# Peptides against a protein of PDB entry 2FGR: the designs that were tried, part 17

Target 1, 331 residues: chain A of PDB entry 2FGR
Amino acid sequence: SSVTLFGIVDTNVAYVNKDAAGDSRYGLGTSGASTSRLGLRGTEDLGGGLKAGFWLEGEIFGDDGNASGFNFKRRSTVSLSGNFGEVRLGRDLVPTSQKLTSYDLFSATGIGPFMGFRNWAAGQGADDNGIRANNLISYYTPNFGGFNAGFGYAFDEKQTIGTADSVGRYIGGYVAYDNGPLSASLGLAQQKTAVGGLATDRDEITLGASYNFGVAKLSGLLQQTKFKRDIGGDIKTNSYMLGASAPVGGVGEVKLQYALYDQKAIDSKAHQITLGYVHNLSKRTALYGNLAFLKNKDASTLGLQAKGVYAGGVQAGESQTGVQVGIRHAF

## One batch from the design tools (peptide; aimed at target 1 F331)

Design b1_p12_6_s3 (made by RFdiffusion4, then SolubleMPNN; from b1_p12_6, 4 letters changed)
Fold by OpenDDE base, seed 2:
Structure b1_p12_6_s3 (fold): chain B 331 residues (1-331), chain A 12 residues (1-12)
Amino acid sequence: as target 1 above (331 residues)
Amino acid sequence: DAAVLAAVLAAI
């Protein structure tokens, strides 16, 4: 068997010009270019092309030294892999988020990412953002001439909230084509949750595509999230993203990404624009800067996710500007 | 639940 210790420490100085009171927030934040983490992983060759694997990974908070404790909530899996692909048992990214967040040029991290994978409805389930699940079984195919897929099911284990008796049940998957410069994927998921103590279905459909021109990469996402409620009507959000990235001087990368969040239940839109730069000092160490602008319209109250400084909302119809400057180190 | 468990066991 082999065992690898691995991690990332990513810490930044962050600023946002508005919180929920209209005041500025600033300080030391975490995870601006990559989520800070500590992990253990290993494999055992069982012969005949079969391998056993384990993966244990938790988030690190470099600003407070993990004052709220450490856990393996990022991933805690055992797996079998071979020519058939990979089966995983335990908490992980759900297959839909694992594949469709790969089109986000900000890697679902910091003030710049696509925010479509969200709890749009004040869902009472622990993972109502559609990113991870407890009690997850997942399967990933090999790549066959570009074609690949992933499927997952999470057990609810009779988790009850109010009158909802199946909270945390997930079913979902994706189909994809990954060949040379082209990637395209379709993801579908349903999660059982509660809103106001009543049973609610979180339905998600996501289309992603990217093309690498060598000198630049273009990437896009189209998503619909719908919290289906028997009482009070559906909470629907249509989210759109378009981004471009380019290498700079062999050691840098520039990123520009736009997103639109059309929040149908409140007839309100939010617009996000983010400029990012990464400067590689080595294979393991980088400096980075992010500049994000978020414009809420009408009843929209979305905030930029400056983790460790401010990740809350703003007043309805307000605009927020955010900055992050930091160091990422991988080991 | 039982059908998902059976499908996973049949794929191994």
Scores: peptide ipSAE 0.021, ipTM 0.597, DockQ to the pose 0.016
OpenDDE base, seeds 1, 3, 4, 5: peptide ipSAE 0.000, 0.005, 0.000, 0.007; ipTM 0.402, 0.427, 0.414, 0.498

Design b1_p12_6_s4 (made by RFdiffusion4, then SolubleMPNN; from b1_p12_6, 5 letters changed)
Fold by OpenDDE base, seed 4:
Structure b1_p12_6_s4 (fold): chain B 331 residues (1-331), chain A 12 residues (1-12)
Amino acid sequence: as target 1 above (331 residues)
Amino acid sequence: DDEVLAEVLASI
C-alpha cells in the first residue's frame, strides 16, 4: 500500500465593488485559482491488474485556518480499478461535474469560473449545484481510442425535506472523446431535491468541448439546468461559456472566459467576463490575478464567487466587478 | 512527484 499526502493552499486578496446592499467588500479570500485542499490518497496492487484505492480530501480555508472545521467533503472514496476501469464508493464529484467542469479554464473556483453548475432554484438539497453527491457509487471506463464514459448513482437513503422523500438521489453520466488536442463530452444528470418543501427534479444536460492548438486552448460549454417543480413550473437556466487560454513567456498563462446565464424563470440574463493571469514562480508555486465583470440584467441577482470575502448576490439588474490577487502553492 | 502535482492541479 502507498499513501500520498497532497494539497493546495490558495489564498488571495479579493475585492468586489457591490454586495446585496450595494457596498464594496474586500479582504482575504481563498481558492482563487485552485480550490485549497488537503488530501490523502493511496493504492494497493492486489495482483492480476486489480488495484484498491482510497482518496480522502477536504477543503482548506487559509484565511481562518478552517475555523468551521475540516472534513473530507471534497472526496471520500474507496475504489477498485483494473482493465474494466474504476468503481468508486463514497462522496465525490459526480461523473457529470467531474468531466464537464474540466472545460472551465478557471478550474471551477474563484471569480472567473463557469457558474452553470449552480442551485438555480433555491433547492434545499445539500448538493443542488450538481457538483458532488453523498452516498455515491461511480464507475469510470478506461479510455478506448479516445472514447470514455462515467456513470454514477447516489442513494437518497430516504432523506426527506418537506414532502420530498428522495432528496439527494442522483443518477447521471457522461460520454466523452479525449484524444490528443481534442476533448468533447456530453453529460446527463438527474438529481432529486426539494424547493419550498416540494419534490423537485434537477435535470442537467451539458455539452463541453476543448481544443489545444499548442499556442492557445479554446474551451466551450453549453448547459441546460431545469428544476422541475410540481407546483410553480420549471426553473430553467441555459448557460453558455467560451474561453481561451494561452501560455505567456514560458512561465505565465493568460485566460479569458465569457459566460452567459439565461435564467428563463425570471426572463433575465447575466453576462460574465473574466480575465485571469497565472505566473508560475515554480512548478508548485504561482502568483495569480483575476479580474471579473458580471452584468446582471432585469431580475438577475448573480454575484461573483469571491470565497472568503463575498459570494452572495447583488441587487437585481446590478453589475459587479471583482478582483483577486493571490498565491497558490501545491504540495 | 510531478504526476501527482499535475493530477492535483487538474482536479477541481
Scores: peptide ipSAE 0.474, ipTM 0.939, DockQ to the pose 0.059
OpenDDE base, seeds 1, 2, 3, 5: peptide ipSAE 0.473, 0.472, 0.463, 0.019; ipTM 0.937, 0.939, 0.936, 0.514

Design b1_p12_7 (made by RFdiffusion4)
Pose (drawn by RFdiffusion4):
Formats: C-alpha cells, sequence, structure tokens
Structure b1_p12_7 (pose): chain A 331 residues (1-331), chain P 12 residues (1-12)
C-alpha cells in the first residue's frame, strides 16, 4: 500500500506569428512537453490480489497561478483492481482517448500534437473534444498475451440542451494488442450532444499503431469524427498523423510529426508539421523546444495550441508558425 | 511526496 503526492510544472516561452487578426503573439505559456498537473493517488492492498485505488489530479497553470481556480478535472476516480482487470468510477479520460492519445509523440499537449480529439462542430456539451467525461464508469481488462481492451459508459443524467435530453452520454471502447515494441488499437465511441440546440450524435472511430525499433519509434493515428444531427446533416472530419521519434546522444530525443485534417463540412484541409527536441537534465527535469507549421487551405482556420499564449484560430487559408521553448519538472 | 515517471503518466 502507498499514497503519492505528485505533479509536473511545465512552463515555456511561446510565440505564434499570427492570431485571428493576423498579429503575432508571444508570452509565457504552459504545458509544452507534458501537461502541468498536481495530483494525489494511492493503492491499498486488500489481500488476494485485490487492490483499491484513488486518483485526484488537476491541471496547473504556472503562468497565472491557476487564476481561475484549482480543480481535479483531469481525473477524480476511485477503483478496484485485481486479476480481473480494473474498474474505475469518476471523471477521467474516456477509454478511447486514454489509449489512442498514447500514439501522439507530443503527449497530446503543446503546439505539436494530433488535433483529432477536438470539438469540430461546436458541440454544446462539456466534453465535445472526446477526451474526458463526467459521470464515467470504465473497465480495463488485463493484458493477456498482448491483447487488451477497455470499455466505458458515462451517464448523461438527463442534461438537456435544446432538443437533446441526454447531453454528455458516452459509450465507447477499444481493443488492442501491446507486446512492448508493437502497439495497435482500434477505438469506437459515441457521445450525445447538441449543435445549435439540436440533438446530435458525436461518432468517433480511431486506429492507432506504433513500433519501437529502439533506435527510433514510428507512430500513427487515423480518425473519423462525425457529428450527425438527428434532423439531418453532419460535420465530418478525417484526421491523419504519422510521426517518428529517436533518442539523440543519451539524454536527448528528437520528434517529428505530420498531420492532415480534412474538414468535409467546409471542404477544406489543414496540414501540420512539428519538430520537437527534449533534453533531459535528469529523469525528472527536461528542457524542450517545439517548432510547428500549420497550413490552412481554403476556409480552414485552425490554429496552433500555444497554451497560455494563444490557442485561437487564424484567418481562413492562412499558414501559422509557432515556437515553444521551456522546462518540464516532474515531482 | 514522490517523484513520478513521466513516461507512464497519461497524456493530455
Amino acid sequence: as target 1 above (331 residues)
Amino acid sequence: VSAVDVSTLPNV
């Protein structure tokens, strides 16, 4: 049995060459290499291989001292685990995002990550990016011979927005194979939401795979996200990503990731290339840099996510360049 | 208070 207080402070200077008005922005931001966080977790051995766990974790914003207030919105769970796997109750990553985001070489943070888990349709639910859910129960199997799976159900509790009376419901899961160097997963999920006050399903299918050769790792993601309005119409986005990472000189790591976002509702594509470097001063402390280029075509207005500096959109069809340089410290 | 292995932490 044990109890652990832990966290990460990841703070950076960041710059984007344009915002929604076309002006550059620079400043002190956060979470460029790993999401800054503070948390408390524990595991209690109940005997016979059965364990009880808890986990409370919230995001830290070092640039403003969590000015909007601290919370445990990253994860707030209690669990039982054993030879049967693990059951968790509470707000957390849903199984689809927990497993599939592991294929993103930029740890789903900073200006370099895969942007597929986002609210493409301006859905009105609390978590229309498909990442986390309130009122979540999840089951995770053991890994037998490499095979593993996860399932989750989040209750809507009759949250109502317009014609949608089940906003926030999540049903989803994944199947996967993980043997160390090779990993592959298929995830499928549906959420209930509303767009402009009209009931809408958020359907998501995601495939991810990676192989770690030791001298380098190759990783990729494919995703279709469809917001399907009950009365008709849909906003569909296909997202693609391929990336590679390699250790450099013991202590160092280089990462490169290319992504494409095909936004069918506006018949427009965006392309992104991101180069990253991590220099470890210790196991706990790293300096890092990220350089990203995002090219929007036609009506696309996507922007790089320089958290704490600028994470809004840009003018239609504009290209945007961004940089983050910072320090990550885990405790 | 314990240091944690960042590579085992969840993303996002």

Design b1_p12_7_s1 (made by RFdiffusion4, then SolubleMPNN; from b1_p12_7, 6 letters changed)
Fold by OpenDDE base, seed 4:
Structure b1_p12_7_s1 (fold): chain B 331 residues (1-331), chain A 12 residues (1-12)
Amino acid sequence: as target 1 above (331 residues)
Amino acid sequence: MEDIDVSKLPPV
């Protein structure tokens, strides 16, 4: 058996030029290049090609020292793995987010990430962003000549919100091809939730692809999220992303990513563009900077996710500029 | 402690 302690501490100085009142916010933020985390993981060889595993991982907030406490809400799994693949029991990334967020060049964190994995509808479920689930069973296939898949089911455990039953039930999966420089995948998910105390299905379809040219990597996402309410119209968002990254001088990486969020329920678009740079001081320590611009149109109120400083919305039709400069350390 | 390749860390 093995047990590994691991983590990341990522802390930054962040600025956004507008909050919901039109005022600037600045301070010490967290998780600008990678989500800060503390975890324990291990494996046991059971013989015959079978392994047991565990993974316990929580988020670290270096700005306040985890004043709200520590938990293993990032991942809390026990697993069996072998030639059949891996079965996981416990809270984790849902298979769709685990795969499809891998195309985000900003690691699904900070002010630069693809924000498509979002609660678009004021859903009342704890995980209505489609990223993680409680009570999750997941299965991941081996890689068969590039082809791989993942499937998941989360139990609702008869959780109710208002008149909505089955809240927190997830079903979803992906199919993918990962071979050399190419990655491509299709993900489908449905999550049961509530909006305004009424039963709602969060349906998600996501296409992702990336290609590594050696000198640069291109990555793209196409997503539709639809909150299908039992009463009222659908809340649909089409999200698009295109990004590029390139190594710089053997110690740096530059990233540029554009995203468009077409929010159909309010007939409003938001445009996000982010420039990022990571400077590796070592294999474990990096300096980074992110510069993001978010342009809301019409009724759109999206805000950049400067975690620890400001992650709220802005006034309708307002633009927001964000900056993060920080240190990432992995151990 | 295995060298954590930060590039191989799970997203999010």
Scores: peptide ipSAE 0.052, ipTM 0.698, DockQ to the pose 0.782
OpenDDE base, seeds 1, 2, 3, 5: peptide ipSAE 0.041, 0.050, 0.042, 0.037; ipTM 0.707, 0.697, 0.689, 0.699; seed 1 fails the geometry check

Design b1_p12_7_s2 (made by RFdiffusion4, then SolubleMPNN; from b1_p12_7, 6 letters changed)
Fold by OpenDDE base, seed 4:
Structure b1_p12_7_s2 (fold): chain B 331 residues (1-331), chain A 12 residues (1-12)
Amino acid sequence: as target 1 above (331 residues)
Amino acid sequence: MEDVDVSKLPPA
């Protein structure tokens, strides 16, 4: 068997001009361009085209040296793969997030990413953002002439919160077409959770597409999340994203991304626009800068996710500006 | 340790 140690250390200086009190926050943050991580992975050829695999990956917090500890919550899978595709057992990205976050030009981290994969309803489940799941079984098809799919099921293991049962159960999947410059995907998921101690279904539908023109890449997402509550009605959010990236001078990349979050339950919108630049010093090391503007309307209280500095909300209807400047190193 | 292509890493 092979074993590979790998990781990313991404640390930045970050600033946001407003927190929940209207005050600025600044300091050393993490994961502004890519999520900092430490992992172990490996494969074993079992013959006949069958392989076993493992993947253990945890988040690194370079600002405090993982003061809260280290775990493998990013991914902790064992797998079998072959001509049939891949089956994974263990905590991982759910198939829907794994595929549909790939259209986010900000790599689902920092102050610039698409924030649609979110707990929109104060869901009490551990993974109510729809990104990962415990007790997950996943299956990924091979790519057949561009067509591919992924499916997942997570066991609830009779977890309860309040009167809600089946908390943490996930079922979902995607279908996709990935061929040359084109990628397009449709994802559907349902997760059982609780809101206010009451059973709630988190339903998600996401469409994503990207096209690489060589000189630039365009990417888009359309998402609807519904927290279907037994009492109190649905909490629905429609999220939209459009982004572009382009190489600059052979060593840089510029990214621009806009997102709209239409929060139906509070009849309020938030607009996010982010400009990012990555400068590759080497194949492994990059400098980066992100500038994000988030405009909340009406009752919206969304905040930019300056991890390690401030990731909370702002006052209703307030705008927030964020900056990150950092170093990303991969090993 | 193999060179990690950051662009090929799983999302965050």
Scores: peptide ipSAE 0.036, ipTM 0.721, DockQ to the pose 0.846
OpenDDE base, seeds 1, 2, 3, 5: peptide ipSAE 0.030, 0.033, 0.029, 0.029; ipTM 0.693, 0.708, 0.678, 0.685

Design b1_p12_7_s3 (made by RFdiffusion4, then SolubleMPNN; from b1_p12_7, 7 letters changed)
Fold by OpenDDE base, seed 5:
Structure b1_p12_7_s3 (fold): chain B 331 residues (1-331), chain A 12 residues (1-12)
Amino acid sequence: as target 1 above (331 residues)
Amino acid sequence: MVDIDVDELPPV
């Protein structure tokens, strides 16, 4: 049996030029290049190619020392793995997010990430962003000649909100092809939630692909989220992302990513463009900088996610510029 | 000995 303690502390100085009042925000933020985390994991060989595993992981907030406490809400799983793949029990990334966020060159963190995995509808469920679920059973296949898949089901445990039942039920999965420089995946998910105390289905479809040319990597996402509401019509968002990364000088990486969020319910678009640079001081320590620009049109109020400084919206139709400069350390 | 397996960056 083994137990590994692991983590990341990522802390930055961040600035955004506008908040919801139109004022600038600046300070010390967290998780600009990678989500800061503390984890415990381990495996036990049970013989015959069967292994037991555990994984406990929580978010770290280096700016405030976890003033709101520490928890294992990132992952809290026990697993069995073998030639059949892996079965996981417990809170985790849902299979769809686990696979499809891998195409985000900003690793679903900081001011540059693809923001498609979002609660677009003021859903009242705890995980209406489609990223994680409580009470999750997941299964991941082995990789067979590049082909792999993951499936998940989360129990609602009869959770109710207003008149909505089955809140927090998730069903979803992906199919993927991962072979050498190529990755491509299709994810489908449905989550039951509530909006305004009424039953709502959060449907998600995501297509992702990446190709590593050695000199550069291209990555893309196509996503549709749809909150199906009984009253007031569907809240649909089409999200698009295209990114490129390239190594610089053997120790650096430059990233450029564009995203478009077409918010159909408000007939409004937001455009995000982010330039990032990572400078590896070692295998474990990096300096980084991110520069992001978010252009809201019409009724769009999206804000950049300068976690620990400002992650709220802006006024409708306003543009926001964000900067992060930080240190990432992995242990 | 805390075996810090640095090579497995945990997934996002």
Scores: peptide ipSAE 0.020, ipTM 0.621, DockQ to the pose 0.458
OpenDDE base, seeds 1, 2, 3, 4: peptide ipSAE 0.009, 0.018, 0.010, 0.010; ipTM 0.524, 0.615, 0.501, 0.531; seed 3 fails the geometry check

Design b1_p12_7_s4 (made by RFdiffusion4, then SolubleMPNN; from b1_p12_7, 5 letters changed)
Fold by OpenDDE base, seed 4:
Structure b1_p12_7_s4 (fold): chain B 331 residues (1-331), chain A 12 residues (1-12)
Amino acid sequence: as target 1 above (331 residues)
Amino acid sequence: VEDVDVSKLPPA
């Protein structure tokens, strides 16, 4: 049996030029390049190719020392693995997000990431962004000549919000091909939630692909999210992302990513473009900088996610510029 | 602790 303590502390100075009032915000933020975390994990060989595992991971907020507490909401799983793959029990990334966020060159955090995995409809469920789920059972196949898949089901446990009686139920999965420089995936998910106290299905379809040319990597995402409401019609968002990254001088990485969020329910688009640079001081420590520009059109109010500083929206049709400069340390 | 490859850690 093994137990490993691990973590990342990522803290930055962040600035956004507009909040909901049109004022600038700045300060010390967290998780600009990677989500800060503390975790424990381990494996036990049970013989015959069977292994037991556990994984406990929580988010670290270095700006305030986790003043709101610490939990294992990032992941809290026990697992069995073997030639059949891996079965996990417990809160985790849902299979769809686990796979499809891997195409995000900004590691699904900070001001640069693909923001498609979002609660687009003021869903009242705890995980209406489609990223994680409570009460989750997940299964991941081995990789068979590049082909792999993951499936998950989360129990609602009769959670109710308003008249919705199955809140938190998740079913979803992906199929993928991962071989050498190529990765491609299709993910499908449905989550039950509530909007305005009414039962709502959050349906998600995501396509992702990347190719590593050695000198550069290209990555893309196509996503449709629909909050299917019994009353008021569907809230649909089509999200698109295209990104490129390249190593710089053997110690750095530059990243450029564009995303478009076509918010159909409000007939409004938002455009996000982010330039990032990571400078590796060591294998464990990096400096980084992100520069993001978010242009909202019409009724769009999206804001950059400068965690710890400002992650709220802006006024409709306003543009927002964000900067993060920070240190990431892994242990 | 010893061999942390940040690139291999799950995102988000």
Scores: peptide ipSAE 0.056, ipTM 0.771, DockQ to the pose 0.782
OpenDDE base, seeds 1, 2, 3, 5: peptide ipSAE 0.031, 0.050, 0.027, 0.028; ipTM 0.692, 0.768, 0.674, 0.678; seed 2 fails the geometry check

Design b1_p12_8 (made by RFdiffusion4)
Pose (drawn by RFdiffusion4):
Structure b1_p12_8 (pose): chain A 331 residues (1-331), chain P 12 residues (1-12)
Amino acid sequence: as target 1 above (331 residues)
Amino acid sequence: FASALAEFFLFF
């Protein structure tokens, strides 16, 4: 049995060459290499291989001292685990995002990550990016011979917005194979939401795979996200990503990731290339840099996510360049 | 715990 207090402070200077008005922005931001966080977790051995666990974790914003207030919105779970796997109750990453974001070489943070888990349709639910859910129960199997799966159900509790009386419901899961160097997963999920006050399903299918050759790792993601309005109409986005990472000179790591976002509702594509470098001063402390270029075509207005500096959109069809340089310290 | 908090405020 044990109890652990832990966290990460990841703070950076960041710059984007344009915002929604076309002006550059620079400043002190956060979470460029790993999401800054503070948390408490524990595991209690109950005997016979059965364990009870808890986990409370919230995001840290070092640039403003969590000015909006600290919370445990990253994860707030209690669990039982054993030879049967693990059952968790509470707000957490839903199984599809927990497993599939592991294929993103930029740890789903900073200006370089895969942007597929986002609210493409301005859905009105609390978690229309498909990442986390309130009122979540999840089951995770053991890994037998490489095969593993996860399932989750989040209760809507009759949350009502317009014609949608089940906003926030999540049903989803994944199947996967993980043997160390090779990993592959298929995730499928549906959430209930509303768009402009009209009931809408958020359907998501995601495939991810990676192989770690040791001298380098190749990783990729494919995703279709469809917001399907009950009365008709849909906002569909296909997202693609391929990336590679390699250790450089012991202590160093280089990463490169290319992504394409095909936004069918506006018949527009955006392309992104991101180069990253991580230099480890220790196992707990790293300096890092990220350089990203995002090209919007036609009506696309996507912007790089320089958390704490600028994470809004840009003018239609504009290209945007961003940089982050910072320090990550885990504790 | 004390070390974690000390490191938190140092880097925060």

Design b1_p12_8_s1 (made by RFdiffusion4, then SolubleMPNN; from b1_p12_8, 10 letters changed)
Fold by OpenDDE base, seed 4:
Structure b1_p12_8_s1 (fold): chain B 331 residues (1-331), chain A 12 residues (1-12)
Amino acid sequence: as target 1 above (331 residues)
Amino acid sequence: MEEALELLKKYL
């Protein structure tokens, strides 16, 4: 039996040149290179190749000291694992996000990440970004010669919003090939939600791939999200990402990532370009900088996610520039 | 690309 305390404290100075009023925002932000977290995890060997596990993880907000409290909303699972793989019970990353966000070179956080895993439709469900679910059962296969898969189901528990039933129900999974330098994955998910108090299906399909050349890594994502409303047109977004990372001087990493968000319901595109640098002071401590440019076209109002400073939208057709400079410490 | 995603949805 083992219990491990672990965490990350990631805090930055952040700036964005525009908010929803067109004004600049700046201050102390969190989670610019990795989501700040505190967690407990452990395993028990039950014999016969069976293990029990637990994982409790919450987000840390180093700017305010968790003024809104602490919770285990990042992950709160108990598991059984063995030669059959792993079964997890409890709130976690849904299998699709767990796998497909791994292709994001910005670790699904800060101003640089792929923003495709989003609530594109003003969905009223708590997890309409497709990242996590409550009441989740997940199964992950072992890796068989590179092939692996994950599946998940989340219970709605008769949650209702307006006339929508089954809110928060998730079904989804991925298939993947992970062998040496190559990773490729296909994910499918459906989540039940509400938009305007009406039943809505959040359908998601995501293809991801990466290749590590040693001297550089390339990564890509192709995603479609579709909020299928019982009344009204579908809200479809096609999201594309291409990124590269390379080691610099044995202690640094440079990252460049481009994303395109083609928002079909408003016939509007947004372009995101992010340059990131991480400087490792040790195995546990890094300095980092992110520079992001987000160009909205037409009716697009997307904002960079400078958590703790400004994560809202901008005016339609406006461009936003963001900067983060911070410290990441892992323990 | 959209056609490829729609094709993938049709066969999965």
Scores: peptide ipSAE 0.008, ipTM 0.439, DockQ to the pose 0.012
OpenDDE base, seeds 1, 2, 3, 5: peptide ipSAE 0.005, 0.006, 0.005, 0.007; ipTM 0.420, 0.452, 0.413, 0.446

Design b1_p12_8_s2 (made by RFdiffusion4, then SolubleMPNN; from b1_p12_8, 11 letters changed)
Fold by OpenDDE base, seed 1:
Structure b1_p12_8_s2 (fold): chain B 331 residues (1-331), chain A 12 residues (1-12)
Amino acid sequence: as target 1 above (331 residues)
Amino acid sequence: MKEFLELLEKYL
């Protein structure tokens, strides 16, 4: 058996020019290029091509030393793997988010990421962003000539909120083609939740694709999230992303990503554009900088996710500028 | 694009 301790410490100085009051916020933030984490993982060879595995991973907050505590809410899985693929039991990324966030050039963290995986409807479930689930069983196929898939089911365990039953039930999966420079995927998911104490289905469709030209990578996402409410009509958001990245001088990477969030329930759009640079000092240590612009239109109040500094909204129709400059270290 | 998303909505 092998046990590996691993982690990332990513800490930055962050600035946003507007909060909900219109005031600037600045300070020490976390997870600007990669989510800071501490984990334990291991495998046991059971013979015959079968392996057991475990993975325990929690988020690290380097600004306050995890003052709110440490947990394994990022991943807490036991698994069996072999020629059939991998079965996982326990809290993890749901298959849809695990695959479709891979097209985000900002690694689903900091001020630059695709924000489509969100609780758009004030859903009362703990994971109404569609990222993770409790009580999850997941299966991942091998790659067959480029084709691969992942499926997941999370048990609700009769959790209730108001009159809503089945809260936290997830069903979803993706199909993908991953061959050489090309990746393309379609993901479908439904999560049971509540809004205002009433049963609500969080439906999600996501299409992702990327192509690596060697000199540059292009990546895109198309997503629809729909909170189907029993009362008050559906809360629908169409999210679009297009990004490019390129290596710079063998030690750097530049990233540019645009996203559009078309929030149908409030007839309002938000535009996000982010420029990022990563400078590798080594295989494990990097400096980075992110510059993001978020333009809200009409009733849109979206804010950039400067974790540890400010992750709230802004006034309706206001624009926000964010900066992060930091150090990422992996071990 | 809109029609494709609307088509997929029928399967959710």
Scores: peptide ipSAE 0.010, ipTM 0.533, DockQ to the pose 0.012
OpenDDE base, seeds 2, 3, 4, 5: peptide ipSAE 0.008, 0.008, 0.010, 0.009; ipTM 0.522, 0.527, 0.532, 0.533; seeds 2, 3 fail the geometry check

